Peptides against a protein of PDB entry 3S8F. Designs and how they scored, part 192

Target 1, 157 residues: chain A of PDB entry 3S8F
Amino acid sequence: VLTLFVAVPSLMTAFTVAASLEFAGRLRGGRGLFGWIRALPWDNPAFVAPVLGLLGFIPGGAGGIVNASFTLDYVVHNTAWVPGHFHLQVASLVTLTAMGSLYWLLPNLTGKPISDAQRRLGLAVVWLWFLGMMIMAVGLHWAGLLNVPRRAYIAQV
Target 2, 166 residues: chain B of PDB entry 3S8F
Amino acid sequence: DEHKAHKAILAYEKGWLAFSLAMLFVFIALIAYTLATHTAGVIPAGKLERVDPTTVRQEGPWADPAQAVVQTGPNQYTVYVLAFAFGYQPNPIEVPQGAEIVFKITSPDVIHGFHVEGTNINVEVLPGEVSTVRYTFKRPGEYRIICNQYCGLGHQNMFGTIVVKE

## One batch from the design tools (peptide; made by RFdiffusion4, then SolubleMPNN)

Design b2_p20_8_s1 (from b2_p20_8, 12 letters changed)
Fold by OpenDDE base, seed 2:
Structure b2_p20_8_s1 (fold): chain B 157 residues (1-157), chain C 166 residues (1-166), chain A 20 residues (1-20)
Amino acid sequence: as target 1 above (157 residues)
Amino acid sequence: as target 2 above (166 residues)
Amino acid sequence: LLEAFLAVMEGLRAVMEEIF
């Protein structure tokens, strides 16, 4: 009930964020239907990380609806599906947002900007993290649909 | 300037709403895929039944593992299962192939899982509540019961066995 | 369109089964 109750406001917020990103991209010179995406600061890990988190949150949010659905919960409950959902929500969105925040916060607190090498390393970290999380999440969801249990070291398949 | 920015943001909302609608259909399709391709079926829950977890071991149908399997009709059985820290009783559970089995599972201590490998039986077992699951084993053999709800230090080793006889 | 999507998802499942 709670999940479904907050679903609509969450979606509205997500679309607002997306609209804000489009606006920002257009302010940076992006044009056309998708040109604004390229204009966003993809060279900044403080930007890339939370955006990737948001991208992971989209399927995770859909999964939240599934997990909260009475009939569908019978299929996914206490299977590897649930950890898959968590890794999209927590280990992707929350973690990547925290990483992004760190890339902003640390330079401001120390008064020292990050080096170019650190910036590039940061980009590599967040992209690789996202990639790994997506692979794992897809695998866990897949395994869950095959009735692989969570909180168990064994599987029937 | 901020007002102009807000107005500009609003100008893109219609497009994003259209996109969101498209994505909604994608999600619906994903749900359809889930329903069509999952290996486990839906098991309807029975009526809520309560028991006293403090006395379930001493009295009632769960008290004696030797009497846990009760024939209720032709090719119909009720099995009273206890999930406890850390195992199941009776163990093994012996049932005939092709018989309709009604599992009535409860716990005397903490929450456990009752996940039968190779089947769609997957329920949580709460102290004070009876989980009821109906299933017919079509294939003979051994089916492992797995606890998929953390229940303590021995959780990972909490297994049972259902033996389906020909 | 739904069938096409399902086919893609099935393909994905098959790939996942091979790698996991």
Scores: peptide ipSAE 0.016, ipTM 0.721, DockQ to the pose 0.027
Fold by OpenDDE base, seed 5:
Structure b2_p20_8_s1 (fold): chain B 157 residues (1-157), chain C 166 residues (1-166), chain A 20 residues (1-20)
Amino acid sequence: as target 1 above (157 residues)
Amino acid sequence: as target 2 above (166 residues)
Amino acid sequence: LLEAFLAVMEGLRAVMEEIF
C-alpha cells in the first residue's frame, strides 16, 4: 500500500521531468509534437545516460506497482520477474544516472573537457549498456511470467 | 516562455495525479477482492497460523513424516510439510490424483521457499508461521519442490518431490 | 452492491489471467 502511495509523486515527477525536457528541447529549436525530442543534446553522454535510465525506469516502475499489488504479486513473487524489476530500477536507472553524472563530474573536477573520442566512446558505452539491460530485463520478466523461480539455477521451462 | 511551460507542467501534473489516484483505487480494489474471495484466480491461501519452531519437530502434526499425509475427507487431504536446512519432510510427498490437497508448511530453522514446478504453488515458509496452500493435482507424476528463498550454504541443493499417484 | 463489485473484479481477473 505504501508503495502505491509513493507511486503518485513518482508519476508526477516523471511527467514534470518530461515537461522540462520538452521545454528544453523547444528552447533548443525543436518544434511540433515530437520535434523537441530531436533537439535535445543526444551527443552528450551526460544527458543520454540518465535519460535512457529514465526510459528504462518506466516499465520498472510499473512493475513495482504490480509487485506491490497482492493480487498480481501472487503471479510474479519469487520468480525471475523480480530480478528483472531490480535490474531495470538499479542496474538501469541508478547505474546509468551514475554513469551520466561521471561524464559531467569528471570534466568539472579536472578542469579539462573530454575529448571527442571520449565523448563518442561514452555514447557507445551508454547505449550498449541500455540495450543489454533491456534485453536482460525483458528476458527475466518473460521468464518470470513462465514461472521460472528466483534464486534457483534450474527451471522446468 | 517559462511561465507558459510552468502552466503546461501543472496541467500535466494534475492529469497524471488524477490518473495515479485512479490506478491506486483500482489496485486497492484488487487487494480487497483478493482478501474477500481468497482466490482471485490463484491458489487460495489459508488463514495465518502460528507454531513454535523449537518444538515442531518433537510434537504436533509435523513431528512424524509417516503421519504427514492425513485424509480429511473422501477426496481431501492435508499434508504437513517441514521445510528445513536443507530439504523437505516428508520426501517424497505422496498424494492421489484429483484430490484436494491442503499443504500446511512450516520451518523449524530459517526462512525457506516452497515452489512446486508445474504448479502455481509458490510460497515462502517462515519459522513460527504455517503457510497454507490448496491445490488439486490433475496430472499424475513427479513434481519437484524447489527452495527459492536463500537459506544457507546448501540452498542450491534443497529439493523435494511430490508424487501424484493415479 | 458487493456482488456487482465482485463481478467487475472477476471480469478484471479474467483479463489479467490472459495477459499473465
Scores: peptide ipSAE 0.016, ipTM 0.721, DockQ to the pose 0.023
Fold by OpenDDE base, seed 3:
Structure b2_p20_8_s1 (fold): chain B 157 residues (1-157), chain C 166 residues (1-166), chain A 20 residues (1-20)
Amino acid sequence: as target 1 above (157 residues)
Amino acid sequence: as target 2 above (166 residues)
Amino acid sequence: LLEAFLAVMEGLRAVMEEIF
């Protein structure tokens, strides 16, 4: 019971971040229920990368609750489900945040803005990374539910 | 100005709080779905049983692979399995179709996995502890045992076989 | 309501099966 209560502060944090994004979007002229999303700086890879990471973290966080649940962990433990969770948390949120940080940090450290070509390439990289990670994660979670073992190169299913 | 800002913040907080609560219920529903469709109501439980990993190969029910399969009742067997670097003992494990099999699994060395393909048997095997799994094989044939816990250089090749006889 | 939920989940499963 106490373990699952850890999810409460995490959810509060997640929704606070979401609220911050809404504020940012509205400050940029976004209106309505969803207009603020469109107003966010989707042309900046330093912004897009961590946001995509957050999006990947949502199902990953849900999976975290599953993995922490005694009865459900019995189903998913040491199956491909667990690597699927890892790739959403580490290879999505953490990695994309790091990537996004570089797109901000390097221009600031060098004093030189990134070129338009570099910006476009950066956007392509982070979107492709996210897409690939989502495909792989869905596959791993699905395989896990089919009882495909973790840390094995072969499976019956 | 501050009042307007405060009202806006409160509205956003209320909205996201409501969404948070809604998502909580969604997660609970997903948990319920998973339990209903994948566990069939199985709740992991068992008594903690300890063994000495340093002597388990020398004495006791795991010491002789020829005596590993013990009939404990009508159509009921206990199988004492060792998971070790890098294999399983006995191998193959021969059991009759339709019998209730109680696997008693332990390790003399490091942590291993015991994952039986085609079944819901999937447990970690810890030195000093006995993992107990009950299963009835309804279909005859060969079932592969896979180690799904990294246990060393030969981990990827650590396999066993359960042969279910008609 | 439970049946409706299960139907949605089955639908999602079916979609995933077609995609992957």
Scores: peptide ipSAE 0.012, ipTM 0.745, DockQ to the pose 0.030
Fold by OpenDDE base, seed 1:
Structure b2_p20_8_s1 (fold): chain B 157 residues (1-157), chain C 166 residues (1-166), chain A 20 residues (1-20)
Amino acid sequence: as target 1 above (157 residues)
Amino acid sequence: as target 2 above (166 residues)
Amino acid sequence: LLEAFLAVMEGLRAVMEEIF
């Protein structure tokens, strides 16, 4: 039980960020329960990328709680579950945040704004990356629950 | 105006913090439910048992693979298994169906994995430590042992077999 | 809440079995 309290600061941070997004969306004219989401700048890959990373980080964080539980870790440890977890954490949040940062940083460093074509391409890249990562992560977690071992090229199932 | 804005922001934050706390309890409840409904196959952690990895091959219960399977009681066996680069000893491990098997697994060299297909046996094996796993094979046949911890160049080929006899 | 969770998990299982 005490182990799970380690998740409290992370959850507080995560949902504070979510609160900031809601506030930002409302400042941009979003109304209602979900209207603020639509009001966020989804046309900007520098925004979309890290937000998608955050979305992937949510199930990853939940998985972190599972992995931190000694009882549940017995089930998932050294199975395909583990790479599924860190792909959400590293290859989703960290990578997408880095990608998003580049979409902001490069225009500022060069002094040249990105073209509309580059913007659209950027959006396609981050969305496709996110989709692919989610598919892979779900597959890995599922395989892990089926007792597919990590670091092995062969499995019973 | 600043005060109103600050109050509004705090309200949003408090709301989401409350939600985060609620989600924490949901996760706790989920864990509790899982434990309550899935009690079969849970192996309690034993006390830490240590051995000298430098001598484990020469002396003691792991030294002779022919003596690795020890009957400790009626329908009870202890199997002393070595995980090494790159295989398992004894191989195959022969045990009776329906018997309670206590695996005592250690390594003379590096960290290995001990994952038995078709079972919930999945432990890491550390040099100098003894991993203890208790299991009863209900079905006869062959069960493959897989190393699921990287242990060197031959890791991918590190397999063993448990033969469960009727 | 528990039943809802189980329903979601069952749905997820079904989808995964179809895709993979």
Scores: peptide ipSAE 0.012, ipTM 0.755, DockQ to the pose 0.029

Design b2_p20_8_s2 (from b2_p20_8, 13 letters changed)
Fold by OpenDDE base, seed 1:
Structure b2_p20_8_s2 (fold): chain B 157 residues (1-157), chain C 166 residues (1-166), chain A 20 residues (1-20)
Amino acid sequence: as target 1 above (157 residues)
Amino acid sequence: as target 2 above (166 residues)
Amino acid sequence: LVEAFNAVLEGLRLEMEKIF
């Protein structure tokens, strides 16, 4: 039971990050309950990538709670569920954040702004990555619930 | 206008922080409540049974695959299974349909998996520990045992079979 | 140490400018 205590600061962080996004959106002229979302810089891959990572991290975090629950772990442990979980955590949040950081870092280090073509390509890359990751993650979680074993090339479902 | 906007935004931020803090206390309280009221359910997997992995192949109930299936009651059996690099013994494991089977699984070498297709049997097998799983096979046939924990070069080929007889 | 760090960064910047 105490193991789940580790989820508390993560949840707090999630809410504070969301608050920061709202703050940024409102500073950019967004109004209303959801208007601030539209006001965020969705034309910048350096912004879009980590935000998409955060979105993937939400179900991943929920899955982490499941995995840490001793009763529910009996169902999902060593199944395809587990790879589904960490692909959301690592290949979504961490990887997309790294991608986003790159789109900020390279222009900053070189002193050269990215071209419009590079910007559009970057947006396509991070969105497609996110989409593919979500499809794969859903598939892995689903397979895990169908008792597909982890670390095995064969399954009977 | 800018000043008003900043004040409003700061109010939202403070609200979110307050909410986060409140949720922290709620979660702590829930954890405390759960521990206080459900202490009996906090210990999973029951009592830990230990075995010496260095001698488990030489002596004891796992030593002879021919004696691995032990009838403990009219419709109850205990099966002593070894998971090793890279296979299972006995192989096949033969059990009757409808009987309550208690699997006692251990390893003489490294950590393995014991995943039985078509069932909810899925446990890790640790050297020095005995994994206990209770299951009743309702349907006759062959059930494949899959190692779902990396255990070495031959991991991908580590399979066993449970044969359920009518 | 700070100067050394800055020198490394400057070197990297110059190399990156050759590529990008």
Scores: peptide ipSAE 0.006, ipTM 0.753, DockQ to the pose 0.013
Fold by OpenDDE base, seed 2:
Structure b2_p20_8_s2 (fold): chain B 157 residues (1-157), chain C 166 residues (1-166), chain A 20 residues (1-20)
Amino acid sequence: as target 1 above (157 residues)
Amino acid sequence: as target 2 above (166 residues)
Amino acid sequence: LVEAFNAVLEGLRLEMEKIF
């Protein structure tokens, strides 16, 4: 009940964030239905990281609804599905947001801007992190559906 | 400028609302489809039953592992299983093929898991509560019981076995 | 989309069968 209740304001927030991104892209010269996406600062890891986190959070949120559903939770509870879910929520959204925050915060705290090499490395890190997390999450969800248990090092499926 | 920006953002809400909702439904639909086609299924649970975890080892149907398997009818059995730190009793659990088995599982100590490989049996076992699971083993052989709830230092090696006889 | 999703799952299944 609580999860489903929280889902509503979370969706509202997600819509607002998406709208903000579109507006930002349009302010940066993007036009058309999708042109604003290209105009966003994809060269900045401080931007890319949290955006990728948000993208991962969408299917994770759907999974949250599944986990909160009585009948469906019985299928997925204490299986690899659950780790798959929270890796999307914590290890993608939270972690990538933290990474993105650091790419902004550290230069400001130290007074030293990041070099171009550091910027490119940062982009590589967050993209590779996202890719790895998506592969892992999909695999864990799949394994969970096949009744692979969580908190066990062996499985028979 | 900030006020203008905030007002302008609202102009895109309707479009993003529709898109986001559509995507949400797509993901939910895909998950539902996957569950329907790839899951091991769901086992119905019985009514809540409680026991005293402090005495469950000394008295009652869980007290003697040798008497844990009770025939309740033609081709029907009840198995009283204890999940404890760190194992299961009885171990092995011996049941006949094709019989309807009612597992009554509880714990004398901490929360454990009862996950039977090769089946859709997967329940948490709480001290003071009895988990009831009904299952019919169609194939003979050995089925491993795995604890899928962290229960202490020996959790990773907490296993049991169900032996289904022909 | 469903077919594509299933194809991905099948691919993952094949890879996991090598491990388990």
Scores: peptide ipSAE 0.025, ipTM 0.738, DockQ to the pose 0.021
Fold by OpenDDE base, seed 3:
Structure b2_p20_8_s2 (fold): chain B 157 residues (1-157), chain C 166 residues (1-166), chain A 20 residues (1-20)
Amino acid sequence: as target 1 above (157 residues)
Amino acid sequence: as target 2 above (166 residues)
Amino acid sequence: LVEAFNAVLEGLRLEMEKIF
């Protein structure tokens, strides 16, 4: 039970990030409860990538709580559930953040802005990556709940 | 302007803090729900039982695969299983249908997995420790044992079989 | 297929041992 209290600092961090996004959106002219979301720079892959990573991290974080739960860990341990968790945490948040960082870093280091074509391609890449990761993650979690083992090429189901 | 901005930020933080707390309770509720619906699948950890992995193959209840299945009661058996690189002993494990089976599983070498398909048996096997799992097979047939913990180059080929006889 | 897979793994192991 005490282990679950570790989630509190993480949630505090999450709300701070969310608050920052809301503030940014409102500064960009967004109004209302959800209007600030639309006002965020969704045309910039350097922004979209890490935000999509954050979105993927939400269910991943929930899964982290599950994995940290002694009784629930018995259900999911060494099943496809665990790789599903990893793909949300590492292959989504970390990887997308890295991708997004490149879209910011390279233009700044070279002093050359990315072309519109490159920007559009970048957006396609990060959205497709996110979509693929979500599909795979859902599949892995589902398979895990069906007792499909990890680190095995064969399963009964 | 700075004061106004500060108040606005504070309001946003308060809102998201409330949301965070709400989500915390949602997660707790989901955990509780999962526990309530899957309690039958939870096997409590038994007492810590230790064994010397260097001698487990030579002496004791794991040493002879022919003596691995021990009847402990009218419809109760204890099965002493070794998980090793790269297989299980005994293999196959033969048990009767409807009997209560207590698996005592250990490893002489590295960490292995013991995942029995079609069951809720899924444990890691550590050298020097004995994993205890109790299960009753209701259906006759063959149940595959899968190693779900990477244990070396032959990991992917490490399978066993439990044969449940009528 | 299993043998082929094992051969690949063995090859990778050998290569890794050269590095580490």
Scores: peptide ipSAE 0.000, ipTM 0.751, DockQ to the pose 0.009
Fold by OpenDDE base, seed 5:
Structure b2_p20_8_s2 (fold): chain B 157 residues (1-157), chain C 166 residues (1-166), chain A 20 residues (1-20)
Amino acid sequence: as target 1 above (157 residues)
Amino acid sequence: as target 2 above (166 residues)
Amino acid sequence: LVEAFNAVLEGLRLEMEKIF
């Protein structure tokens, strides 16, 4: 009940953020249904990181609703599905947002801008992290659907 | 212009909120459909049954592992299982192939898991509560029981076996 | 709707089997 209760404001917040991104992209010259996405500052790791986190959070959020459903949870509960959900929510969204925040925070705290090399390295780190998290999450969800248990070192499959 | 920007943001926000609401209905519909049709192949939960975990080892149907398997009908059995730190009782659990088995599972100590490989049996076992699971084994052989809820230092070694006889 | 969802999952499974 609690999860479903918080799901509504969470979704509203998510799409409000999406609306803000769309507006920002359009202000940056993006046009059309999807052109605003390309116009966003994809060269800034402080932007890319939390956005990738948000993208990972979408299936994670949907999974949260699944996990809160009595009938659906019976299928996935205490399987590898749950760690998969957890890694999308915490290791993707929270962690990437934290990482991205550092790319803004550290330059401001030190008073020194990041170099171009540091920027490129940051982009590489964030994208590689996202890729790794997606592989892990998809794998864990898949394993969970195959009835691989969590908190166990062995499985039938 | 701040006013123009505000109006633009509001318009797009409303669109995305409408989409959000639509997605909520989709999720609710999926839940409702699975609940109504049971297409997920779930085992229905039984009625809440309580037991005293402090006496379950000394008296009652869980007290004697030799009497744990009870025939309740021509092709029906009830199996009273204890999940404890760190194992299952009885072990092995012997049941006939093709019979309807009702597992009554409880714990005398802490929360455990009861996950039977090769089946959809996967429940948590709480001290003071009786978990009821109904299943029919169609294939003979050995089925491993795995504890998938952390229960202490010996958790990783907590296994049981169900032997299905022809 | 459930069938559609399952179809998506099956598609994903098939793609994963190609990679792993």
Scores: peptide ipSAE 0.014, ipTM 0.739, DockQ to the pose 0.029

